# Designs tried in a protein design run: peptides against a protein of PDB entry 3ESW. Part 3

Target 1, 322 residues: chain A of PDB entry 3ESW
Amino acid sequence: NNIDFDSIAKMLLIKYKDFILSKFKKAAPVENIRFQNLVHTNQFAQGVLGQSQHLCTVYDNPSWHSIVLETLDLDLIYKNVDKEFAKDGHAEGENIYTDYLVKELLRYFKQDFFKWCNKPDCNHCGQNTSENMTPLGSQGPNGEESKFNCGTVEIYKCNRCGNITRFPRYNDPIKLLETRKGRCGEWCNLFTLILKSFGLDVRYVWNREDHVWCEYFSNFLNRWVHVDSCEQSFDQPYIYSINWNKKMSYCIAFGKDGVVDVSKRYILQNELPRDQIKEEDLKFLCQFITKRLRYSLNDDEIYQLACRDEQEQIELIRGKTQ

## One batch from the design tools (peptide; made by RFdiffusion4, then SolubleMPNN)

Design b2_p13_2_s1
Fold by OpenDDE base, seed 2:
Formats: C-alpha cells, sequence, structure tokens
Structure b2_p13_2_s1 (fold): chain B 322 residues (1-322), chain A 13 residues (1-13)
C-alpha cells in the first residue's frame, strides 16, 4: 500500500486546524470564572483589561482614518516613499513598499508634523518660550478641554510675563492632529492612528515603566516590527534596554486581534521584578482577552491569526528576529 | 506536494 503522503498531510492539516480552532471556541465556564476572579483580585490584570477595552478597538474608526488622510501631506509622503523604493531596486513586490511607507511616516511625523513638548510655549510670549515656563502642578480639565478626552492638564507659569499656560494631556487623537504636540503618550496615540489609517496591522505597546510605542506587522518581514515615533525607530527593539539602559518589567501589546506580552522582545537586560501578577495568570489573561477579540472572526481568520501568534511566540523564545 | 512538505517542515520547526 503506497502511503499517500499527500493524503496524510492533508488529513494532518485538517486535524491541526480543527485543534487550533478548538482553542478559540467560547470560553468554558471555568475560564470565565478564572477571568472574573483575576480582574477583581489583581490590580495589574484590571489595568490590562481596562487598557484593552480602549486600545484594542479605538483606532478602528473609519471616520478618523479619513480625517488623518485628509490632514497629512500624502503627496510628500508618497513622493518620498517612491523615491526610497526606487533606490533600493527591490523587485521584492508590494510587501516591501509598506516597510518604506512606515519608515517615511516615522520621518514625516517626527520631522515635519509633530513636536515634542517637554514644556509648552507661553501662550502670551509666543513660540520658543518653553525655557521660561515653570511647572505649577496639574489639575482637571475645564469644560472645553473635557470635550477632547482630557484626563489631566499641566499648569505652567511664564517667568517672563507671569501668565499661566495650560498644557492639556489630550487622549483624543483627532485633537492631536490640531495641537501637533505632546510627549510619548500623545506621539504614540496619534502615530498608532496614522498607521491604522493606511490600513496597516498595528499594535499599541504599553511599557509599565512610563513609555509607549507601536508594533507594525510587516508582510515583507512576516513578523511584528518595533516602531517608535518619538525615536523615528523602525525594527530597533533593543533601543530601550541597550541604548537607554532602561530597566523594565512588562511590555504589553494591544491590537484589534489580540493582547500579547511582548516583554521578551524589548527587555533584553536590566529586567525588573515581574511581581505584579503570576506569569501563568498574565498568560491566561492575554489569551482570554485575545479569544474575546476574535469571537466574531471566521474559522479561516482565526486559524491565520493563530498561526501568526505561534510564529511570534517562537520568535520571542528564540530571541532571533528571522 | 512541495508546498505540503514545506508547510509540514514549517510546522515541525
Amino acid sequence: as target 1 above (322 residues)
Amino acid sequence: SKEAKELVEKLLK
């Protein structure tokens, strides 16, 4: 009997697909109980859940995508992308073009579009007056600031004119298209929306130690790629641990299709104690939220994402960017 | 098929 290896391979693939799909079925009652207990008893778990409820879905807004595309200088962006793509002569198809697009968006955003705001300029004295600004503290938003999802307002006094300048920390990314200034939070928030507006697969990465960045799924590289708008950085996950010598405990990625602990990609040295949650509970939490985010997807979409997840887990274990 | 073999090799790696 000639072993029909093709038939066996097909049967194995079917069984494997069914096995993978079985893991993404509706959570068992025991998993729901475990989840509820975890988020009610563990503050870190509650924080991850709260972030997922916002960050996983907020950027999937077609009206916001249109506003972004209308606001950006698309002619300049595509001109620069086409120029860089033409230089490298990569006959490697449409997939690599997207990597050039992300690199240009990083350049454009940092150099032409958005401004770092350590301290605001004085509203009375005008531009380049931030050096004269003394922090007085923070307060709640006023009625106007509250319209733009503002949690806190930093208050500054000008040492030159004595006037007060407000620096509202807006969480509305559409307001950030107008203000065009902020710190890592505002940068990452708006840049995540910008990348999403180009139809890209993007995650928001939260670091517990007060930094945030993006990941983009490169179809060319067939992996998640580190993207930091503040640093104009593409595929440099080492910059925090190595270049900054930053100590970190947790990096959690939030996307429309999942929540993933990506700490192993970024925490290469100087690891802080991971004492906020049990590792098994964090793994369970991320998987549980990910399952919920995928409940509306078809079997083929679930399978494709599960294959991507497995590849990422292998990458994170091996420490090798393939 | 060459593709099925490559897929199995990818799954077994």
Scores: peptide ipSAE 0.005, ipTM 0.427, DockQ to the pose 0.287
Fold by OpenDDE base, seed 1:
Structure b2_p13_2_s1 (fold): chain B 322 residues (1-322), chain A 13 residues (1-13)
Amino acid sequence: as target 1 above (322 residues)
Amino acid sequence: SKEAKELVEKLLK
C-alpha cells in the first residue's frame, strides 16, 4: 500500500491549522475566572491589563494618521530614503525600502523634529535658558492643560528672572506635534504614532525599569525589530543590557494584535528578580489579552498571526535576535 | 533537528 505522503502532509497541515485556530476560540468559563482572579489579586497583572486597554488601540486612529502625515516634511523624508535605497542598487529587493524608511524616520525625528527636555526653557527669558531653571516639584494640570491628557505638570523657577515655567507632561500625541519636546515617554508615544501613520506594524515596549521604546515588524528581515527614537537606534536590542549595563526585570510589548513578553530580547545580562507575577500567570495573561484583541479577525488572519507568534517565540528561545 | 525545522517551516507556510 503506497502511503500517499502528500495526502498525509495535507491532512496534518489542516489538522494543525484547526488546532491553532482552536486556541483563539472564545475563552472557557474557567479561563475567564482565572483571568478575573489574576487581575483582581495581582497588581502587576492589573497594570499590564490597564496598559493594554490604552496602548493596543489608541494609535489606530485614521484622523491622527492624517494629521501626522500633514505635519511631517514628507518630501525631505522620502528624498533621504530614496537616496539611501539607491546606494544598494536595489539588489536587496523592494521590502528593504521600509527598513530605510524607519531609519530615516529615526534620523528625522531626533535631528530635525523633536527635542529632549531635561528642563524647559524659561517662558520669560526665551530660548537656551534651561540651565537657569530650578525644579519646584509637580502638580495637577490646569483647565487648558487638562484638554490634552495631561496627568502631571512639572514646575520650574527661573534663577534669573524668578518667573515660574510649567512643563506639562502631555499624553496626547497630537499635542506633542505642537510642543515637539519631552522625555522617553513623549518621544516613544509620538514616534509610535508616526510609525503607525505610515501603515507599519508597530508595538509599544514598556520596561518596568523606567524606559520605553518601539518594535517594528520588518518584512525584509521577517521579524520584530528594536526601534528606539531617543537613541536613533534600529535593530540594537542589546544597548540597554550591554551598552548601558542596565538591570531589568520585564519588557512587555503592546500592539493592536497582541501583548507579548519580549524580556528575552532585551534582558541579556544583569536580570533583576521576576517576582511581580508567576511566569505561568504572565504567559496566561498575555495570551488571554491577545486572544481578546483577535476576536474580530477571520481564520486566515488568526492563522497568519499565530504563525508569526510561533516564529517570534522560537527566536526568543534561541537567542537569535541578531 | 533539521527535519523538525523543515516540518515546522512547512507547517508555517
Scores: peptide ipSAE 0.006, ipTM 0.409, DockQ to the pose 0.158
Fold by OpenDDE base, seed 4:
Structure b2_p13_2_s1 (fold): chain B 322 residues (1-322), chain A 13 residues (1-13)
Amino acid sequence: as target 1 above (322 residues)
Amino acid sequence: SKEAKELVEKLLK
């Protein structure tokens, strides 16, 4: 009996697709109850949910993308990309061009566009006066600052002139195109929007231990790539654990198509206790939110994303991205 | 592919 392996392979593929699609069907009542109980009883779960409600969708704004593209020096960016791309002997149309684009965007953003702000300059004394600034604490936004999704304002006094300078921590990335300064939060927020404005698949990575960065899906590398705008870093997930010797417990990636625990990509040593949630509950939570984000997608989109998710999970288990 | 054949043979066992 000649086993028609092609027929069997097709049948297995169909059954596999059906199985994958079955996982992304509407949640059963029991799953909804589990989810509700989890987010009501576990503060970490509630935090992940709250972040997902914002970070998974906020950057998918065509009006913002237009404003970004109008604000950036696209001529400079593409000139530099084309130059480096040609220098390395790549042909037009290769998927690797997007990696060059992201690398140039990292350069441009850090070197030409955005500023790190540990302390603001004195509004009265002018530029390069941050050394004279003493923190007085934080307060709520005023009426003007509140228009730009400002949660807190850091207050500084100038030791030279005695004047008060406000440093609003804006969460509106369009306002950040104007202010062009901040810390890791502002950097990552605006840079995530910038990458999205170029039509890229981007995730926002939240680390519990007070850092944030991006991931970009490289079609050339066929994986999620670490991107840190603060560090001008591309594909260096080890920088936190190894170079900084940073202790970390959780890294959660938030994208339009899912929420993923990416801790294994970044926590290579000095792991802190993962005591905020049970591992099974975190896995359930991320899967449940991901499932909700995909409810409007067609079967082909769901299947393609599920295949990508499986490859990522394999990568994260093997710990061999390099 | 040869690999797909081997995988199918493994799954059918």
Scores: peptide ipSAE 0.000, ipTM 0.360, DockQ to the pose 0.364
Fold by OpenDDE base, seed 3:
Structure b2_p13_2_s1 (fold): chain B 322 residues (1-322), chain A 13 residues (1-13)
Amino acid sequence: as target 1 above (322 residues)
Amino acid sequence: SKEAKELVEKLLK
C-alpha cells in the first residue's frame, strides 16, 4: 500500500485550517452571555470595551489620512528615509524600508513637528512663558473647544500679566495637527494616526499606569515592534520597566484587527498586582472583541491573522524577539 | 512538498 504521504499532508493541513477557522466563527450564545455579564459587572472590562470601540477603528479614516499627508513635510521625511536607507546599502523594494520610515517619522515628529506641553505658554506674554503659569484647575470645554472632542480644559493664570490661558485636552487628532502640542495622550493619538496614514499596521497600546504608545507590525522583522513617539523609541519595549523602573500592571494593544494583552512585552520587572480582572476573563474579553473585529474578513485573512497572533503569543512566552 | 515540510517545521517550532 503506497501511502500517499502528500495526500495525507494536504488533508491534515485542510483539517488544521478548518479547526483554526472554527475558533473565529460567530460567538455562541453562551459566549455572548459571558461577554455581556463580564462588561456589566467588571469596570476594567467596561474600560477595555469602551477603548476598543474607539481605538480599534477611529484611525481607519481615509479623510484623516489625506489631511495628515497634506500637513506633514513629506519631502523632508522621504529625503531623510532615502538617505539613511541608501547609506546602509539597501536596495529598493526591501521590506526594511518601512522600518526606516517609522524611525524617521519618530525623529520628525519629536524634533520638527510636535511639542511637549507640561504647562502652556501665556497667550498674552507669548513664547517661553510657561514658567510663569500657575494651574488653577480644570473645567469643561467651551462651545469652540467642544467641536474637537475635548473632555477637559486645564486652566492656568500668568503670574506676570494675570491673564488666563486655557489648555484644552483635545482628543481630535486633526485638531492636534494644528495645535502641535500636548502630553503622552496627544502625542500617541496623533502619532498613531500619522503611522496609519502611511498605510502601516499599527496598534495603540494603553498602559493602566498613565502612559500610552504604539506598536507597528514590521514586515521585515515579522513581529510587532514597540514605538514611542514621546521617547523617539523604536523596538525598545524594556524602556519603561528597566530604564524608567516603572511599575505596571496592564498593557493592552488596540488595533483594527484585534485587542491583545501585550503586558508580557513591557512588564519585565516591578509588576503591580493584576487585580482588576481575572486573567481568564481578560483573555476571553480580548479574544471576544478580536473575533468581533474580524467578522467581516474572509477565511484566508482570518487564518493569516490567526497565524500572526499565534506567533506573537509564542514570542511573548519565550521572551525572545526573533 | 518543500512547502508542506516548511509549514510543519514552522508549526513544530
Scores: peptide ipSAE 0.006, ipTM 0.423, DockQ to the pose 0.260

Design b2_p13_3_s3
Fold by OpenDDE base, seed 2:
Structure b2_p13_3_s3 (fold): chain B 322 residues (1-322), chain A 13 residues (1-13)
Amino acid sequence: as target 1 above (322 residues)
Amino acid sequence: SNKELVEELLKKL
């Protein structure tokens, strides 16, 4: 009897879809209790939840996307993308154009748009005076700084003129379009918004050891791609562990559709103790938040995202990005 | 092939 593989495949696809969808149904009462207990008892879990409440949704703002696109030199950006795509991209298909766009955005952002700020320039002495600045400490924002989601202000004294310069650490990415300066936090915050403004699927990656970067979902590569605006880096997840010899414990990715432990992508050596939460509890937490973020999605969207999640987990286990 | 698809789906169920 010829096995009707076509009919079997169709039946198995239906059953598989239903099985996957069953995992994304409303959390059982026991899962809600476990979640509540975890976020009330574990500080790391509280931190992940708190970050997810902001980072998973804040960049999905159409008004901010418009402001970004109006602020960037789109003519320069697309001219450069078209130039690079015309060399090699036509052979690889249309999906590679977005990878060229992200690479140009990395170049443009670092070279033309944003500035690294270890110390601010003196407000009185003008440009290139940061060498003369002595840190005095940090304080809370004033009334003007508070309008732009400022958590802290670094205070500097100019050794030349004696004046005080304030360096507010703004968390409002629209204010960062004006200030055009910051450290890894400001860089990643604004660059995440920039990528989102081009309609890209983007995650914000938080590393416990004081660094942050992005991931972009490449339709060409069919995977999440490491993107660091500070480093002008595309698809180089090894730079922290290998090039910097950085010790790390946790890397957590925050996106509109999920929260994912991506530590295996970035922690290739010099792993620090993962003692902040049980691995099973972290896995549960990320899955639980991810389910909540997907509650409004239809069955087809949930299924497609679940297939993407599975492929990412396979990638992270196999180390295929090496 | 639908055979390969069946085999892959069976590994996932």
Scores: peptide ipSAE 0.029, ipTM 0.638, DockQ to the pose 0.804
Fold by OpenDDE base, seed 5:
Structure b2_p13_3_s3 (fold): chain B 322 residues (1-322), chain A 13 residues (1-13)
Amino acid sequence: as target 1 above (322 residues)
Amino acid sequence: SNKELVEELLKKL
């Protein structure tokens, strides 16, 4: 009997779509109980939930997008993107343009816009005085600093003039458009907002071992791409494990449409013990949060995102980064 | 090929 592969393929596609859509239906009572028990009994799970409540939604602010676009030198950015696209992009199609845009935004942000702040400059002595600054410790924000979602203020004394300089660790990305300085947290926070302001699919990646970066969904590469604003890095997920020889346990990606354990993309060697949560419970937690984030989406949106998720899971299993 | 598509879909189910 000649197997009608065409009819089988059509039937399997229908059944597959229905199966996928069934996974994104409202959570069963047993899943809700498991979720509540997990976040109440496991501190790591509670931390992932708390981060998801902020990071998955905070950057989807149209008012912030407008302020970002009004603040950036868009003429310079697009001039540089168009110049690089004109060399190579026409042969690869329109989807590669967004890769050029992200690469230029990485360049612009690091070279022209934002500054690394290991220590602040002295408020009295002016620019290039950070070498004269001695840390005195950290304290809570004052009344002015508290307006800009500041949890901690680092205090420095100038060795030359003796004056105190405050370095507020602002979490308000709009305040960061003014201050133009920070460490990995401020860099990743503002850069995530910048990428979102261009209408891009972006995730915030949290590493348990005190680093943070982005992922961008490239339509050209048809995958999530590593993006580190601090390093001006595009598609170099190996830099932490290989180049830095960094030991890591968890990398969790937070986006508007999901929470994903991306540890396999970045932890290539020197893996630390994954002892904070059971692997099955982490997988369940990420899937449960992702399901909740998608409750307002239509069946076609759910299906497209689920196809993307499955492709990413296959990528992460096969180790075919490249 | 539809055969390859069927094989890929079967891996996803």
Scores: peptide ipSAE 0.025, ipTM 0.603, DockQ to the pose 0.697
Fold by OpenDDE base, seed 1:
Structure b2_p13_3_s3 (fold): chain B 322 residues (1-322), chain A 13 residues (1-13)
Amino acid sequence: as target 1 above (322 residues)
Amino acid sequence: SNKELVEELLKKL
């Protein structure tokens, strides 16, 4: 009997879809108990949960998107994108235009818009006076700084005039559109919002070893792409492990549709001990949070995201075998 | 091929 592979394939595709959808149904009581026990007993798990409660949803604010688009020089941005797209993009199709947009946003943000701040300029002496600034330590925000989600304020004394300059570490990305300065935290926070404001699928990547960056889902490349605003870097996940020779243990990506351990993409050498949580418990945690984030989605959306997740997991496995 | 698809899907189930 000739095996009707066409009929079997159709039946298996239906069963596979149903199987995938079954994983995203409401959590069983035993899974809820496991989750609660994990976040109450494991500090790293509690930290991942706490970050997910903020980072997965905060950037999905239409009012913030409007403010961003009104603040950026869109004419300059699109002029530069169109110029680069006209060189090669017509042969590669329309989806490549978004990759050119992200590359221009990286250029624009680093070169024209935002500033790295090791030390602030002296508020009294004016521009280019940061060399004269001595750190005195950090303190809590004042009443005005507290309005902009400020957790800490770095205090500096000017060696020239003796005046104190405050450098608030604002977590409000709308305030960062005004201040236009910071370190990796402020850079990644505002740049994540900028990418989201263009309607892009974006994740915030937290590294335990004090760095943060973005991932963008490229429709042209059909995968998650490394994006670092501090480095003006596109699709260079190796820069930390190889170029910086950085030692790392965990990289966790936070997006509206899920939380994913992306450590395999970035930790290529010099892996630090992953001793903060059991690997099985971290996998469970990320899946459990992802499942909760998808509770309002329809079956087709859930299935498409699950297929994308599977392709990402295959990519992450293949990368370690090289 | 649908044969390869069947074999792949069986590994995923």
Scores: peptide ipSAE 0.025, ipTM 0.658, DockQ to the pose 0.809
Fold by OpenDDE base, seed 4:
Structure b2_p13_3_s3 (fold): chain B 322 residues (1-322), chain A 13 residues (1-13)
Amino acid sequence: as target 1 above (322 residues)
Amino acid sequence: SNKELVEELLKKL
């Protein structure tokens, strides 16, 4: 009996699509109860939910994208992209061009645009005076700082002139286009918006051990690619665990289409105890939030994203990013 | 091949 593999393949594809779509239907009452109980009883789950409510949607702002594109030196950026793209002998229209764009944006952002701020310069003494600054602690924002989603202001005293300098930790990425300085939080926040402004699929990755970075979905590589603006790093997920010998427990990616535990991509050694939540509950939480983010999508969009998610899960299990 | 596709889909179901 010649097995009609073509007919079977078509039938299985239909059944598989239906199965996938069934997972993304409205949550059952029991799942809602489980979710509510989890976020009310587990602080880590509550934190992930709170971050998802902000990070999954905040960067999808067309007005912000326009402001970013008006602020960046696009002529310089595209000139450099085109130069490096042509140098490597690529033809126009290849998906790899976007990888060159992201690499140039990393270069431009670190070298030409944004500044690392361990300590601020003294507002009175001027540039290159950060060495003279002593931390006094942190306080709440003033009325002006509060306009730019500032949660904390670091306070420094100049050892030379005795004046106080404020370093507001702004969470408004548009304000960061003006200030052009910060630490990993400000860098990642603004850089995530920059990448989104070019129409890219981007996730914000939160690490519990006080670091943050991006992931970009490369259509050329057909996977999520590690992107760290602080390090000018593209596709180097190992830098934290291997190069820094950093100990880590959780890395959670937040994007418009989902929340994903990406810990396996970045935690290659020196794993800290994952004791903040049960693994099954974290998996449930991420799936539940992802399901909510996809409620307005059509069946084709849901299916395509589910296929992408499945490939990512396979990648994360196999440890084959290289 | 559709055979490989069938085999892959059967692993996913």
Scores: peptide ipSAE 0.025, ipTM 0.626, DockQ to the pose 0.836

Design b2_p13_4_s1
Fold by OpenDDE base, seed 2:
Structure b2_p13_4_s1 (fold): chain B 322 residues (1-322), chain A 13 residues (1-13)
Amino acid sequence: as target 1 above (322 residues)
Amino acid sequence: SKNEELVKKLLEI
């Protein structure tokens, strides 16, 4: 009896697919109870859930994507991408074009579009007056600032003219297209939307130790790629732990298709105690939220994403930043 | 997928 190895292979692939899909079925009653208990008893879990409710879906807004594309100098961006792609990209395949696009978007955003704001310029004295600004503290938003999802307003006094300047910390990324300034939060928020507006698969990475960045799924590299708009950094996950010597405990990635603990990609040394939640409970939480985000997807989409998740977990275990 | 290729490779062994 010639063993039809092709038929066996197909049958094993079907059974494997069914097994993977079985893990993404509706949560069992016990998993729902565990989830509810975890988010009611653990503050870190509450924070991760709260962030997921916003960050996993807020950037999937077609009207915002249109506004972004209308606001950016697309002619300049594509001219620069085409110039870099024409050098080497044709030999490496069409999928590398998107990596060149993300690199140009990093350049354009940092050099041409957005400004770092440690302190605002004085509204009365004009540009390049931030050196004269003294912080007075923070306040709640006024009625105008509240229209743009503002939680906090930093207040500054000008040492030259004595006038008060308000620096509202806007969370509305469309308002950030107008203001063109901020810190890591505003940079990452708007840059995440920009990447999404080009149809890219993007995650927002939250670090507990007061930094935030993006990840982009490169079809060329077939993995999640570190992207920091503040640093104009592409595929440099080591910059925080090694270059900055930053101490970190948690890095959590939030995307439309999942929530993932990516700490192993970024925390290479100087690890702080991971004492906010049990590792098993964090793993469960991220998986549970990820399952919920995928409930509307078909079996093929779920299977492809599960295969991507497994490859990422293997990468994170191997420490292979290639 | 890489896993399908891995399963195929595991079946070619």
Scores: peptide ipSAE 0.015, ipTM 0.545, DockQ to the pose 0.133
Fold by OpenDDE base, seed 3:
Structure b2_p13_4_s1 (fold): chain B 322 residues (1-322), chain A 13 residues (1-13)
Amino acid sequence: as target 1 above (322 residues)
Amino acid sequence: SKNEELVKKLLEI
């Protein structure tokens, strides 16, 4: 009897799809209880939930995407992308074009658009005066700063003129299109929105050890790609652990379709204790939030995302990113 | 065959 492997494969794929879809059904009462207990009893879990409520959805704003695209020099960006794409002998319609776009956006953002602000320039003395600035501490936003989702304002005194300069830590990425300066938080916030504005699948990666970056899903590479706007870095997940010798405990990726512990991609050495939550509880938490984020998706979308998640988990276990 | 490989992969799940 010739085994019809094609028929068997189709049958197994159907059963596998049904099995995967079964995992994404509405949470059982026991899972809801576990989730509620976890976020009420574990501060790290509460923090992850709070971040997910913002970071997973905030960038899915079509009005913001329009403002971004109107603000960027798209002619310059696409000219540079097309030039490098053509130079490497690629044809139109190749999925690799998006990788060139992200690389150019990294270049454009760091070189032409946004500035690192360790200390602000003195508002009175003008440009290149940051050396004269002494930090006085932080305070709450004033009435104007509060309009732009500002939680904290860093206060600096100019040693030369004695005037106070305020450095609002704006969380409104549209305000960051105007200010064009910040630290890793402002860089990652605005750059995440920029990538989203090009229709890319993007995640915001939070590191517990006070750094943040992006990931984008490369259709060419068929994986999540590390993207750090501060470093103009593309596909260099090792830079923190290896190049910086940074000690890290948690890296959590936040996207519209899920929350994922990506620590294994970035924590290659100098791992700090993962003592903030039990590993099984973190896994449960991320899966539970991810499941909630996908409740409005159809079965095919859920299945495709679940296949992508499985591939990512295999990648993270095997260390096969490069 | 590609299908046999697929079946094997699916049976490992």
Scores: peptide ipSAE 0.014, ipTM 0.451, DockQ to the pose 0.765
Fold by OpenDDE base, seed 5:
Structure b2_p13_4_s1 (fold): chain B 322 residues (1-322), chain A 13 residues (1-13)
Amino acid sequence: as target 1 above (322 residues)
Amino acid sequence: SKNEELVKKLLEI
């Protein structure tokens, strides 16, 4: 009997698809109990859940996307992208255009649009007066600041005029389009929204050791790519561990379609103790949240995302982030 | 996917 290898092939692919789809079915009662017990007993798990409830959905706002696109100099951005694409992009195909777009958005955001704010300028003395500012501490928002999702306000006194300047730490990214200044939190928050406004697949990466950045899914590179708006960095996941010699324990990526432990991409040396949660429980938590985020997707969307997840896991195991 | 390509390659064997 000639084994019809093509028929066996098709049958194996069908069974494989069905197996993958079976992982994304509604959680079993035992998984729900494990999840509830984990988030009630482990503070780190509760923190990851709380972050996922915000970061996985907040940037999927069409009204915010319109406001972003109306605020940016799109003519300048696309002119620069088209110029760089015309040099090299035609040989590599259309998928590389989005990599040029993200690189230009990094340039535009850092050079033309947003400002690093270590200390605010004095509201009375005007621009370039931050050197004269002394921190007095932090307080809660006033009634006006509270309208823009502000949790903390840093208070500064001017050494020249003696006036108080408030630096609200706004979490509303639309307010950040007006203020155009902040630290890593404000930079990453607004830049994540900007990338989302161009229809890109983007994740927000939280590091436990007080840094945050993005990942973009490059169709050209067929992987998640490190993107840091503060550093104008594209595909340089090593900058924290190697260049900064930063010690880190956890890096967690939050996107609309999943929550992923990406620590292996960024923690290349000087690993801190991973003592906040058991590794099996963290893996379970990320998978459980990811499964919930995908409940409204069709079988083909679930299958494509699961194939992407498997490729990322293979990449993270092989250590082949060049 | 690399797994579909790997399955396709394993099936081209």
Scores: peptide ipSAE 0.020, ipTM 0.546, DockQ to the pose 0.120
Fold by OpenDDE base, seed 1:
Order: C-alpha cells, then sequence, then structure tokens
Structure b2_p13_4_s1 (fold): chain B 322 residues (1-322), chain A 13 residues (1-13)
C-alpha cells in the first residue's frame, strides 16, 4: 500500500492546528483558581494584571485615532517617508514603507512635536525659564487637572519671581497632544497612541527599573521591533543593557492580543534578581491574560497569532545563546 | 506559516 504522504501531512497539519487552538480554549476551573490565587497572593502578578486591564485596551479607541491624525502634520510626515523610501525602498518591496513611516514618526515626534520636561518653565516668566525652577514636591490634582486622568502634580517655585508653577503628570494621551511635554511615561503613552492611530500592531513595554518604550510588529522584518520615542531609536534593544549599562529584572510587553515577557530581548547583561514571582507563575500569568484577550477572535486569527508567538519565543531563546 | 512549513518539513523526513 503506497503511503499517501500528502494525506498524512494534511492530517498532521489539521491535528497540529487543533492542538494549538486547544491551548486557547476557555480556562479550566483549576486554571481559574490558580490565576485568582496568584493575583491575590503575589503583588507583582497583581501589578501585571492591573497594567494589562489598562494598557491592552486603552489605545484601541477610533475617536482618539482620528484626533491624533487631525493633530499631526501628515503632509510633512508622508513627504519625509516618501523621500526616504525613494532612495532604497523600491528594491525591498512595499512592506518596508511601514518601517520608514515608524522611523519618520520617531524623528517627527522627538524633533518637531514633543518636548522633554525635566522642569517646567515658569508660567509667569515665560519660555526657557526652567533653570530658575526649584521643586517643592508633589500633590494631588485640582478639579481641572482631575479631568485628564492626572495622578500627581509636581510643584515648582520660580527663584526669580517667587510664583508657583504646577506640572501635572497627565495620563490622558489626548491632553498630551495639547501640552506636548513630559518624561518617559508621557512620551511612551502618546507615542504608543500615535503608532496605533496609523493602524500599526504595537505593544507598550514596561520595565520594572523605571523605563517604558514600544514594540512595533514589522511586516518587512517579520518580527517585533524595539521602538523608543525618547531615544529616537528603532531596532536597538541593546541600548539599555549595553549603552546605558542599565541593570534590569523584568520587561513586560502589553498589547491588544497579549501580554508577553520580553525581558530576554532587552536584558543582555547586568540582570537583577528575578525574585518578584516564580518564572513558571509569570509564564502562566502572561498566557492566562493572553487567552482572555483572544476569547472573541476566530480560529484562524488565534492560529496566526499563536504562530507569531512561537516565532517570537524562538527568537527570544536564540538571543540569549549568543 | 513558518510553523506550518516546519511541520511540512518534519513530515517530508
Amino acid sequence: as target 1 above (322 residues)
Amino acid sequence: SKNEELVKKLLEI
């Protein structure tokens, strides 16, 4: 009997797809109990869950996307993208255009649109007066500041005029389109929304050691790409560990389709103790949240995402073996 | 696609 190898191959592909899809079925009662116990007993797990409830969904707002696109100089952006694409992009195919777009958005955001704010300018003395500002501490938001998801307000006194200047730490990214200033939190928050507004697949990366950045899924490179708006950095995941010599323990990526431990991409040296949670429990937590985020997707979408996840896991393993 | 290709390659062995 000639073994129909093509028929066997098709049957094994079906069984493989079914096996992958079975991992995204509704959680068993025992998995729900494990999840509840983990988030109630482990503070780090509770923090990851709390962040996922916000960061995985907040940027999927069509009204915000429209406001962003109406606020940006799209003519300048696309003119610059077209100029860079015309040099080399025609040989590499259409998918590389999106990489040029993200690189221009990094340039535009840092050079033309947003400002780093160590200290605010004095509201009374005007522009370029931040050197005269002394920090007095932080307080809660007033009634107006509270409208824009403000958790804290930094208070400064001007050494020249003696007046008080408030620097609200707004978490509303639409308010950041008006204020156009902040630190790593405000930069990453608004830049994540900007990338999402162009229809890109984007994750927010939280580092436990007080930094935040983005990842973009490049269709040209067929992988997640490091993107830091503060640094105008594209595909430079090594900058923190190598260039900054930063010590780090955890990097967690939050996207609409999942939560992923991406620590292996960024922690290349000077790894701090990973003592906040057991590695098995962190893996379980990220997988459990990811399953919940995918419950409304069809079998084809689930399968494609699962294949992408597996390729990322292979990449992350290979990176530590160098 | 790559996992499908890998599964196909594993089946061609």
Scores: peptide ipSAE 0.019, ipTM 0.568, DockQ to the pose 0.142

